# Designs tried in a protein design run: peptides against a protein of PDB entry 3QIS. Part 63

Target 1, 334 residues: chain A of PDB entry 3QIS
Amino acid sequence: PSLELSRREFVFENVKFRQLQKEKFQISNNGQVPCHFSFIPKLNDSQYCKPWLRAEPFEGYLEPNETVDISLDVYVSKDSVTILNSGEDKIEDILVLHLDRGKDYFLTISGNYLPSCFGTSLEALCRMKRPIREVPVTKLIDLEEDSFLEKEKSLLQMVPLDEGASERPLQVPKEIWLLVDHLFKYACHQEDLFQTPGMQEELQQIIDCLDTSIPETIPGSNHSVAEALLIFLEALPEPVICYELYQRCLDSAYDPRICRQVISQLPRCHRNVFRYLMAFLRELLKFSEYNSVNANMIATLFTSLLLRPPPNLMARQTPSDRQRAIQFLLGFLL

## One batch from the design tools (peptide; aimed at target 1 K174)

Design b2_p23_8_s2 (made by RFdiffusion4, then SolubleMPNN; from b2_p23_8, 14 letters changed)
Fold by OpenDDE base, seed 5:
Structure b2_p23_8_s2 (fold): chain B 334 residues (1-334), chain A 23 residues (1-23)
Amino acid sequence: as target 1 above (334 residues)
Amino acid sequence: SMDEEFYRMSSAIGKEIEALKAE
């Protein structure tokens, strides 16, 4: 069997979080026999491509003189955003298009990624005084390293070094404040807040706005701004309640005094974000007659975002664990 | 009050952010 490929090199310029890019090419069976094609893993790889890449179709049959279009889809989800922001991974891959009893054809994928405040740690964002797109990549690496060290010091209850006033971290990320301040000012009376989805185009505008500026006003509807806050919290590499405290939150869920003690053990930035969000959500609940928001809905929604099970426990979360996690948050909303 | 915590935090952070816009 033999194939002709219309293209073998693909460049994805300016890849962004949640922005789908597509490149297409054709494969043609120029042989006299039917052929089966598939994308296969390279040596020592578990998958035929990186998590941010997909081929569609990834396998198929071609009759003699048949042609099929293949789409290469690049999409950075919450699962890939952190490793791309840090530069640990890049928009580079090699795909192996295999023919049964035939040859391998290599496709080169390249491009560049534009960093996002989405998928960046709370610690790094508290240190980040400018929009992420204004921060040199070298300084992003330093901020992540310093943020890791600061988290460890905070967990160990070490006294912060007397850092100069210019180096002092923000109490919460500017991006969280911008989203919450907007929602507090404009969305407290919004019917079906956090229940109605935002618009995808507006979500992209909000993300781009937060990545590139410190705006006076966030663009888009209140629903899009509300969903952007949810996406931000979901994309955090470590949830607002750190993974190391997950089990202690579940164990304390029915004792409000112990719950407060557990939260007091969070790293400073995580603790501040948690308190700020809970205070905001309690204010929002006062407008329930207008916004249709209730404590059970909010607790259920935010539990999956703020109190995520550690990756090693995700497959084992019981209905009881989920109910305890909801009860833990309810103790801060009521 | 618990209400005062949100306003206090939001105002404090808002001042920090406004200072960043002036630099």
Scores: peptide ipSAE 0.573, ipTM 0.939, DockQ to the pose 0.880
OpenDDE base, seeds 1, 2, 3, 4: peptide ipSAE 0.536, 0.568, 0.551, 0.549; ipTM 0.938, 0.938, 0.936, 0.935; seed 2 fails the geometry check

Design b2_p23_8_s3 (made by RFdiffusion4, then SolubleMPNN; from b2_p23_8, 15 letters changed)
Fold by OpenDDE base, seed 5:
Structure b2_p23_8_s3 (fold): chain B 334 residues (1-334), chain A 23 residues (1-23)
Amino acid sequence: as target 1 above (334 residues)
Amino acid sequence: SMDEEFQRMFSAIQKEIDALKAE
């Protein structure tokens, strides 16, 4: 069997978080026999592509002289954004298009990723006084390393080293502040807030705005700004309630005094963000007659974002564990 | 109150953001 490929080199310029890019090519069976094609893993890889890439179709059958269009889709989700922001991964891959009893055809994928405040740690963002797109990549790496060390020191209750020479971190990320400030000012009376989805175009504008500027006003509808906050919290590499405290939150869920003690043990940035969000959500609940928001809805929604099970426990999360997690947050909303 | 804490945090952060906009 033999294939002809219309293109073998693909460049994805300016790849952004949650922005789908597509490149298409054709494969043609120029042989005399039917052929089955598939994208196959390289040696030592478990998957045929990186998590931010997909081929559609990834396999198929071609009769002699048949042609099929293949789409290469680049999409950076919450699962890939952190690794791309740090520069640990890049928009580079090689796809192997295999023919059964035939040859391998190599496709080269290249491009560049534009870093996002989405998928960046709370600690790094608290140190990041400028929009992420203004921060040199070298400084981003240093900020992530320093942020990891600060988290560990805070968890261990180590005395902060003399704050003397390093720029004092923000109390909360500017991005969270901008989102919450907007919602507090403009969305408290918004009907169906956090229940109505935002517009995808507006979400992209909000992300781009937060990545590139410190705006006076966030663009888009209140629903889009609300969803952007949810996306931001979901994309955090470490949830607002650190994984180390997850079980203690569940164990304390029915004791409000212990719940507050658990939160007091969070790293400074995480603790500040948690208190800020809970205070905002309590304020929002006062307007329930206008915004249709209730404590159970908010607790259910935000529990999945703020109090995520550690990756090793995800498969074992019981309905009881979910209810305890919701109850934990309810103790801060009521 | 918890609301007063929110307003204090909000005002403190607002000042930090306003300072960043002036740079």
Scores: peptide ipSAE 0.263, ipTM 0.856, DockQ to the pose 0.769
OpenDDE base, seeds 1, 2, 3, 4: peptide ipSAE 0.247, 0.247, 0.239, 0.239; ipTM 0.852, 0.848, 0.847, 0.847

Design b2_p23_8_s4 (made by RFdiffusion4, then SolubleMPNN; from b2_p23_8, 11 letters changed)
Fold by OpenDDE base, seed 5:
Structure b2_p23_8_s4 (fold): chain B 334 residues (1-334), chain A 23 residues (1-23)
Amino acid sequence: as target 1 above (334 residues)
Amino acid sequence: EEDEEFHRMSSEIGKEIEELRAE
């Protein structure tokens, strides 16, 4: 069996978080026998491609002289954004198109990723005084390393070094402030806030705006700005409530005093973001007659974002654990 | 106290962000 491929080299320029790119090629059975094709893992890989890449179809049968279109889809989700922002991973892959009883055909995937504030740590973003697209990649790496060290020092209750005024971290990421300040100014009276989805085009504009500028106003509808905040919180590599405190939040869920003590043990940036978000959400609840937002809805929505189970416990989360997690947040909204 | 926390914190951070826009 043999295949003819219309293209073998694919370049994905300017790949961005949540922006789907597609490239297509054709495979043709130029043989005299039916053939089965499949994308197969390389020798050391568990998957045929990196998490941000997909082939569609990834397998199939071709009759003699049949041609199939294959789509190569590049999509950076929350699962790949952090490793691409750090430069640990890159928009480079090799796909192996295997022909049963035939040859392997290699496809080269290349391109560039544009870093996003989405999927960047709260610690790094507190140090990041410029839009992420203005920050040199070398400095992004340094900011991530320094951020890890600050998180550890904060957890160890080490006194922050009196860093010079120019090196002083922001109290919260500018991106969170920009989103929340916009929502407070323009969305407090928005009917169905956090219940109505945003527009995908507006979400992309908001992401691009936060990655490239410090805008006076966020573009798009209040619903898109609200969803952008949810996406931002979901994409954090470490949730606003650090994984180390997850179980203690559940154990304290019915004791508001212990809940406040648990939050006081968060790293400074995480603690500030948590307090700022809870304060904002309490303000938003004052407008419930206009925005249809209630404490149970907000607690349910934000619990999955702010108080995520550690990866090793995700598969074991009970309905009781979810209820405790919701109750923990309710103690800050009421 | 908790009700004024948002306005206070948002105003403090807002000043820091306005300074960053002027650079």
Scores: peptide ipSAE 0.673, ipTM 0.957, DockQ to the pose 0.912
OpenDDE base, seeds 1, 2, 3, 4: peptide ipSAE 0.666, 0.672, 0.665, 0.670; ipTM 0.955, 0.957, 0.955, 0.957

## One batch from the design tools (peptide; aimed at target 1 Q171 V172 W177 D181)

Design b2_p24_1 (made by RFdiffusion4)
Pose (drawn by RFdiffusion4):
Structure b2_p24_1 (pose): chain A 293 residues (1-134, 168-310, 319-334), chain P 24 residues (1-24)
Amino acid sequence: PSLELSRREFVFENVKFRQLQKEKFQISNNGQVPCHFSFIPKLNDSQYCKPWLRAEPFEGYLEPNETVDISLDVYVSKDSVTILNSGEDKIEDILVLHLDRGKDYFLTISGNYLPSCFGTSLEALCRMKRPIRERPLQVPKEIWLLVDHLFKYACHQEDLFQTPGMQEELQQIIDCLDTSIPETIPGSNHSVAEALLIFLEALPEPVICYELYQRCLDSAYDPRICRQVISQLPRCHRNVFRYLMAFLRELLKFSEYNSVNANMIATLFTSLLLRPPPSDRQRAIQFLLGFLL
Amino acid sequence: SEHLEEFYEKLDEQVTESLESFDE
C-alpha cells in the first residue's frame, strides 16, 4: 500500500467570497498491491477539512498502478464568509490523506482571503465610509448602491426578483462594492437584484436580529405591536428594515410591469429579513405582509 | 472630496425620504 503524489503543497491565492478555486493533483498507486485512500479528520475533529474546502474525490480504490486526479476545491460561501472577513479563520489547513492500513500523506493548504462587504455586519458597514478593500451611515452604502440602481433602472423590469442573474456579474458586483463607490453598478437588473438578496442572506446578523425573531412571530397579528418590535432593533437594523419595506412598496406600484406582487415578496424576503438562529412560516409572512400593505 | 460629499448627501436624502415614506 503506497501512493505517489504529484504535489503535497497547495496555495489558494486571493480567495474571494463566492469565487471557486481548484487546485488539482494526481495520486498514483506505486505499490505492488491495491490500496484504498480517503481523507480523514485530524485527531478529534468531525470533518477532514474546513467548510470552505472540499476534496473531489475524497476517497477511492487504486489498483497497482492506476492514477487518479484529486481536486482540492475552495469555495467561500455564506457559512464561512464572516469568519474569514474577520480573520477568525485563515486560508490554511492540513489534509490527511489516509491509506487503509498504511501511511498517512499530509497535504498543506495555504493562501490568503480578501474580505468582502458581503458577510459583514450592518453595524460595521455603517461605520465604514470607504469600500472595505479600496456619525455612522443611516444604511450601509453598499445596500444603498444596490437599491439605488434598482430604483433607477429596474422599476419596470420584467420578472424582477424572479429571474436569476449571471454568476459572472454577481461576482463583478461584489468585487465592485468591495473596492469602489461606483457611478453605476455593473450587470443586468436581474444580477443586481440577486446580489441584493445574496447581501441580505450573507449578513452575519439578519435585518431583524435573532432575539427579536420570536417576538415578531408572536406579535404577527397586531400591526401596532409589530411596529413596536421593530423599534427595539438597533438603529442600523431598524433603518435597513424600514428602507427595504419602503423600497418593496415602491416596486409594488409597478407590479403590472415587474410582476412583483405581495405573494412573491412575502415568500422571498421573509426568510431573508427574518431568520431564526412550519406554521411559524405563516406568522412570519403575516409579519412582513403587515408592513407591505 | 467634493465628489464624496455629494455622494453622501445624496445617500442621506434618499434614505430619509424612504424612512418618511415608510412612516406614512

Design b2_p24_1_s1 (made by RFdiffusion4, then SolubleMPNN; from b2_p24_1, 13 letters changed)
Fold by OpenDDE base, seed 3:
Structure b2_p24_1_s1 (fold): chain B 334 residues (1-334), chain A 24 residues (1-24)
Amino acid sequence: as target 1 above (334 residues)
Amino acid sequence: SSEEEEFLEKYEEFVERRLKEFEE
């Protein structure tokens, strides 16, 4: 069996978080026998491609002289954004198109990624007084390393060593401030806030705006700004409530005094973001007659974002654990 | 820049106030 490929090299320029890009090519059976084709993993890989890449179709049959179009789709989700922001991963891959009883065909994927404040740590963002797209990539790496070290020191209750000659970090990321301040100013009376989805185009504009500027006003509807906040919280590499405190939050869920003590043990940036969000949500609940928002709805929505189970425990989350997590947040909303 | 300073002042005032209101 043999194939002819119309193209073997693909370049994806300016890949961004949540922005789908597509490249297409054709494969033709130029042989005399039917061919089964499939994309296969390389040696030591579990998948035929990186998480941000997909082939469609990824397998199929071709009769002699048959041709099929294959789409290569690049999409950076919450699952890939952090490793691309850090430069740990890149828009580079090699796909292996295998023929049953045939040879392998190699496809080269290349391109560039544009960093996002989405999927960046709270600690790193607190050190960014400028938009992330203005920060040199080398400095982003240093900020992530420094952010990890600060998190560890905070969790160990080590007295902050004299913050060396580094600029004082922000109390919360400017991106969180911009989103929440906008919602506070313009969305407190918005009917069905956090219940109506935003527009995908507006979400992309909001992301691009936060990545590239410090706007006076965030573009888009209140629903899109609200959803952008949810997407931001979901994309965090470490949730607002750090994984190390997850079980303690569940165990304390019915004791408001212990709940406050658990939150006080968060890293400074995480603690500040949590308190800031709870203050906003409590304010939003005062307008429940206008926005149709209630504490149970908000707690249920934000629990999955703020109080995520550690990856090793996700498969074991019980309905009781979820109810305790909701109750934990309710203690800050009421 | 003066715009960055004005942004930071508004930011600090707002965030510090909200964080304090949560501790009370």
Scores: peptide ipSAE 0.250, ipTM 0.849, DockQ to the pose 0.711
OpenDDE base, seeds 1, 2, 4, 5: peptide ipSAE 0.234, 0.217, 0.138, 0.245; ipTM 0.842, 0.832, 0.787, 0.844

Design b2_p24_1_s2 (made by RFdiffusion4, then SolubleMPNN; from b2_p24_1, 14 letters changed)
Fold by OpenDDE base, seed 4:
Structure b2_p24_1_s2 (fold): chain B 334 residues (1-334), chain A 24 residues (1-24)
Amino acid sequence: as target 1 above (334 residues)
Amino acid sequence: SAKEEEFLKKMEEDVQRRLEEFEK
């Protein structure tokens, strides 16, 4: 069997978080026999492609003189955004299109990724006074490394690091403030807030706006701004409540005094973000008669975002653990 | 820029207010 490929080199320029890009090519069976094609893993890989790449179809049959269109889809989800922001991964891959009893055909994927504030650590974002797209990539790497070290120091020392030498970090990321300040101003009376989905186009505009500018007003509906906040919190490499405190939050869930003490032990940026979000959610709940938002719904929704189990425990989360996690947040909402 | 400084100041003042309101 043999194939003819219309193209073997693909360039995905300006790849962005949650923005689907597609490139298409044709494969033609120029042989005299039916052939089965499949994308196969390289020798050391478990998957035929990186997590942000997909071929559609990834396998199939071609009769003699048959042609099929294959779509190469590039999509950066929450699962790939952090490693692309850091430059640990890149928009580069090699696909192996295998023919049963035939040859391998190599496809080269290349391109560039544009960093996002989505999937960036709270510590790094607190050091970014400018939009992330204005920050040199080299400085992003340094900010992530420094952010890890400051988080670790903050957890170990329980003392505010001496304000002396580096530019004072923001109390919260400007991106969180922009989203939440918008919601405070415009969304407290919004019916079905956090229950109605946003528009995908508006979500993309919000993400691009936060990545590239400091807007006076966030574009889109209140629903889209609310969903953008959820997406932001979900995409965090570490949740607002640090993994190290997860178990202590569960253990304290029924003691509001201990819960407050646990939160006080968060790194400054995480603690401020947590308190700021709780202040917003409490304000939102004052308008429950107008917005149909209740504490149980909010606690249930935000628990999965703010109080995630450590990756090693994620598969072991019990219904009891989930209920304790919800109860922990309820103690800050009521 | 002056606009950037004004934004950051406004943000800091608002966040500080919201944090203080939450602690009461």
Scores: peptide ipSAE 0.662, ipTM 0.964, DockQ to the pose 0.763
OpenDDE base, seeds 1, 2, 3, 5: peptide ipSAE 0.652, 0.660, 0.658, 0.654; ipTM 0.962, 0.964, 0.963, 0.963

Design b2_p24_1_s3 (made by RFdiffusion4, then SolubleMPNN; from b2_p24_1, 15 letters changed)
Fold by OpenDDE base, seed 3:
Structure b2_p24_1_s3 (fold): chain B 334 residues (1-334), chain A 24 residues (1-24)
Amino acid sequence: as target 1 above (334 residues)
Amino acid sequence: SAEEEEILKRYEESVQKALEAFEE
């Protein structure tokens, strides 16, 4: 069997978080026999492509002289954003289009990724006084490495940071402040806040705005700004409550004093973000008559974002663990 | 810019106030 491919090289320019890009090509059976085609893993790969790439269809049959269109879809989700922001991964892949009893056809995927404050660590963002798109990629790598080391030192209760030489980090990421300050000013009376979805176009504008500028006002509806905050928290590589404290939060869930002690042990940026979010959510709850927001709804919503189980425990989360996690957060909202 | 400095000042004041209000 043999195929003709209309194209073998694909370039995805300016790939952004949550922005779908598509490139199409045709495959034609120029042989005399039916062909089964499939995208197959390379040697030592578990999947035929990287998590941000998809072929559609990824397999199929072609009769003699049949042609099919294949879409190559590039989409950076929360699952790929962090590794792309750090430059650990890149918009580069090789796809292997295999024919049953045939030869392999190689497709080259290339492009560039534009970093986002979404999926960047709280520690790194606290060191960014400028929009992430103004920060050189080399400096982003250094900021993530430094952020990891500072988090580790903070968790180990090692020697107070030498106050001397490094620029004082922000207390919370400016991006979180921009979102929360907007919601605090304009959304406290918004009916169905955090319950009504935002608009996808507005979400993209908000993301682009936060990545490229320090605006006076965030564009879009209060619902889109609220959803952007949820997306931001969901995309964090490390949750606002660090994975290392997850079990201690569950164990302390019914003791408000121990809960406060657990939060006090968070890295400074994580602790400040947690406190800042709780202050906002407490204020939002005062307007429950206007916004239809209650403590149980907020606790249920934000617990899944702020207090995520470690990746190794995610598949083992019990209903009891979820209830303890909600109870932990409720102790800060009431 | 002067506008960015004013935004950063509002940031510092707002965040500080919110963090203090959580500790009370």
Scores: peptide ipSAE 0.463, ipTM 0.929, DockQ to the pose 0.761
OpenDDE base, seeds 1, 2, 4, 5: peptide ipSAE 0.448, 0.450, 0.450, 0.452; ipTM 0.925, 0.926, 0.925, 0.926

Design b2_p24_1_s4 (made by RFdiffusion4, then SolubleMPNN; from b2_p24_1, 13 letters changed)
Fold by OpenDDE base, seed 4:
Structure b2_p24_1_s4 (fold): chain B 334 residues (1-334), chain A 24 residues (1-24)
Amino acid sequence: as target 1 above (334 residues)
Amino acid sequence: SEKEKEFLEKYEETVKKMLEEFEQ
């Protein structure tokens, strides 16, 4: 069996978080026998492609002289955004198109990724006074490394780090402030806030806006801005409540005094973001007659975002643990 | 820039207010 490929080199320019890109090519069976094709892992890989890449179809049968269109889909989800922002991963891959009882055909994937404030740590974002797209990639790497070291120092040292001559970090990321300040001004009376989905086009505009500018107003509906806040919190590499405090939050869930003490032990940026979000959500709850938002709905929604189980415990989360996590958050909303 | 200063002033005021409201 033999295949002809219309193209073997693919370039994905300006890949962005949550923006689907597609490149298509054709494969043709130039043989005299039916053939099965499949994308196969390379020798050291578990998957045929990187997590941000997909082939559709990834396998199939071709009759003699049959042609199939294959779509190469590039999509950066929350699961790939952090490693692409840091430059740990890149928009580069090699696909192996295997022909059963035939040859391997190599496809080269290349391109460039545009960094996002989505999937960037709270610590790094607090150091970014400019939009992330204005920050040199080399400085992004340094900011992520420094952010990790400051988180560790802040957890170990109960003492305020002496505010030396380095540019004072923001108290909360400007991106969170932009989203929350918009919602506070324009969405407190929005019916079904956090219950109605946003529009995908508006979500992309909001992401691009936050990545490239400091707008006076965020584009899109209140629903899209609200969903963008949820997406932002979900995409954080470390949740607003650090994984290290997860169990203590569950253990303290019915004691509001201990809950406040646990939150006080968060790194400064995480603590400020938590307090800022709780203040906003408490304000939003004052308008429950207009926005149909209640404390149980908000606690249930935001608990999964703010108080995530550590990756090693995700598969072991009990209904009791989830209820304790909700109760922990309710103690800040009521 | 003047816009950056205006942004920072509004940011600092709003964040401070919201954080103070949480402590009440």
Scores: peptide ipSAE 0.433, ipTM 0.922, DockQ to the pose 0.850
OpenDDE base, seeds 1, 2, 3, 5: peptide ipSAE 0.410, 0.422, 0.430, 0.425; ipTM 0.915, 0.919, 0.922, 0.920; seed 3 fails the geometry check

Design b2_p24_2 (made by RFdiffusion4)
Pose (drawn by RFdiffusion4):
Structure b2_p24_2 (pose): chain A 293 residues (1-134, 168-310, 319-334), chain P 24 residues (1-24)
Amino acid sequence: PSLELSRREFVFENVKFRQLQKEKFQISNNGQVPCHFSFIPKLNDSQYCKPWLRAEPFEGYLEPNETVDISLDVYVSKDSVTILNSGEDKIEDILVLHLDRGKDYFLTISGNYLPSCFGTSLEALCRMKRPIRERPLQVPKEIWLLVDHLFKYACHQEDLFQTPGMQEELQQIIDCLDTSIPETIPGSNHSVAEALLIFLEALPEPVICYELYQRCLDSAYDPRICRQVISQLPRCHRNVFRYLMAFLRELLKFSEYNSVNANMIATLFTSLLLRPPPSDRQRAIQFLLGFLL
Amino acid sequence: DPSFTEIHNEISEEIYEIAPWLKE
């Protein structure tokens, strides 16, 4: 049971939020007998690697002496973007490739991460006047820029918030917001609209903070009480919520053109603005509908 | 509730401090 590896060290340079990288290598069974390989957790872990990293394939069977290409894939999603933004985690790791009844092969993962305004808290973004990788703002300039673009160009956009944008443009928009305060956000209206949804989804703390979440559901049927729960939010969260509710009410005026109706808004934005740490889903859309109408 | 344009313009005053070209 022996393996030959084309390489054991891998570098993921300039890793970005939601931008896929692949580092490929070849495994060859140079032994005399067939072998089984698999990636295993390091002593006392649950997984063989961190969430932003994946092996494809992560296990297999090799006769003597067939070869197999292994793809080490890095993808920073909403699960890891904040800890990598913060520096609580780094683009580094060790993969232990394990031969069943044999040697262990140690693969070193290194590289660097580029922080994004996406996955960054509303509070910190309101305290940063300049782009992240170039008195606080009422709302983060990034969300203002996305909403400003949609307000200017997308009020009459057919199927706004119902058609997915382009992956390439989403990344361009994110990099644009990370590095600049542009005159115009690049990309189609559908891309800018989706980038807004991704922005809200990627927030480490939702627009409606987690501890106020349950109170919102309980209060879902009294508009006076719902507004008061909103008053308990920190200034920046309260402002973003009010700003978005105003923006969505503005879009509802053009529903005959952009197909944006209360039903779609409620089911789309409720889960983004109001996240927990069933029929609560119903009190939640009721909570949000109370503001839209 | 205030209109979106009223809220947006009030926020825009701050944005224009850091990016005055956006005003035009």

Design b2_p24_2_s1 (made by RFdiffusion4, then SolubleMPNN; from b2_p24_2, 9 letters changed)
Fold by OpenDDE base, seed 1:
Structure b2_p24_2_s1 (fold): chain B 334 residues (1-334), chain A 24 residues (1-24)
Amino acid sequence: as target 1 above (334 residues)
Amino acid sequence: DPSFEEIHEEIRKQMIEIAPSLAE
């Protein structure tokens, strides 16, 4: 069997967080026998492609002279955004299109990723006084490394050395402040806030706006701005409540005094963001008659974002653990 | 605990330092 491929080289320019890109090519059976094709892993890989890439269809049968369109879909989710922001991974891959009892056909995937404030650490963002797209990629790496060291110092309760007044980190990321400022100004009376989904196009505009500017006004509906805050929190490499404190939050969930002590042990940036968000959410609850927001809804929604189980425990999360996590957060909303 | 407005306005000062247009 043999295949003819219309294209073998694919370039995905300006790949962005949550922006789907598609490239199509055709495969044709130019043989005289039916053939089965499949994308196969390379010798050392568990999957045929990187997590941000997909082929559709990834397998199939072709009759003689049959042609099928294959879509190569590039989509950077929360699971790939951090490693692409740091430059640890890149928009480069090689796909192996295997033909049963035939040849292997190699497809080259290349492109460039545009960094996002989404999927960047709270520590790095607290140091980032400019939009992420204005920051050189080399400096992003340095900021992440320095931010890791600052997190560790903060956990150890090391007194910050007198960093010069010019190098003082933000109390919270500017992106969080911008989202919360918009929601506070315009969304306190928004019916079904955090219950109605945003528009995908508006979400992309909000992400692009936060990545490229410090806007006076965030574009899009209040629902899109609210969902952008949820997406931001979900995309954090380390959740607002650090993985290290997860179990202690569950263990303390019914003791408000211990809950406050656990939060006091968060890294400075994480602690500030947590307190700021809890203050904001308590403010929204005052407008419950207008926005339909209640403490149980908010606790349920934000618990999965703020208090994520560590990856090693995720598969073992019990309904009891979820209820404890919700109860922990409720103690800061009431 | 400080009010939301108190925290938010305290952070606004830092935001104005990095983006003066946020003062308007």
Scores: peptide ipSAE 0.719, ipTM 0.973, DockQ to the pose 0.906
OpenDDE base, seeds 2, 3, 4, 5: peptide ipSAE 0.718, 0.718, 0.717, 0.718; ipTM 0.973, 0.973, 0.973, 0.973

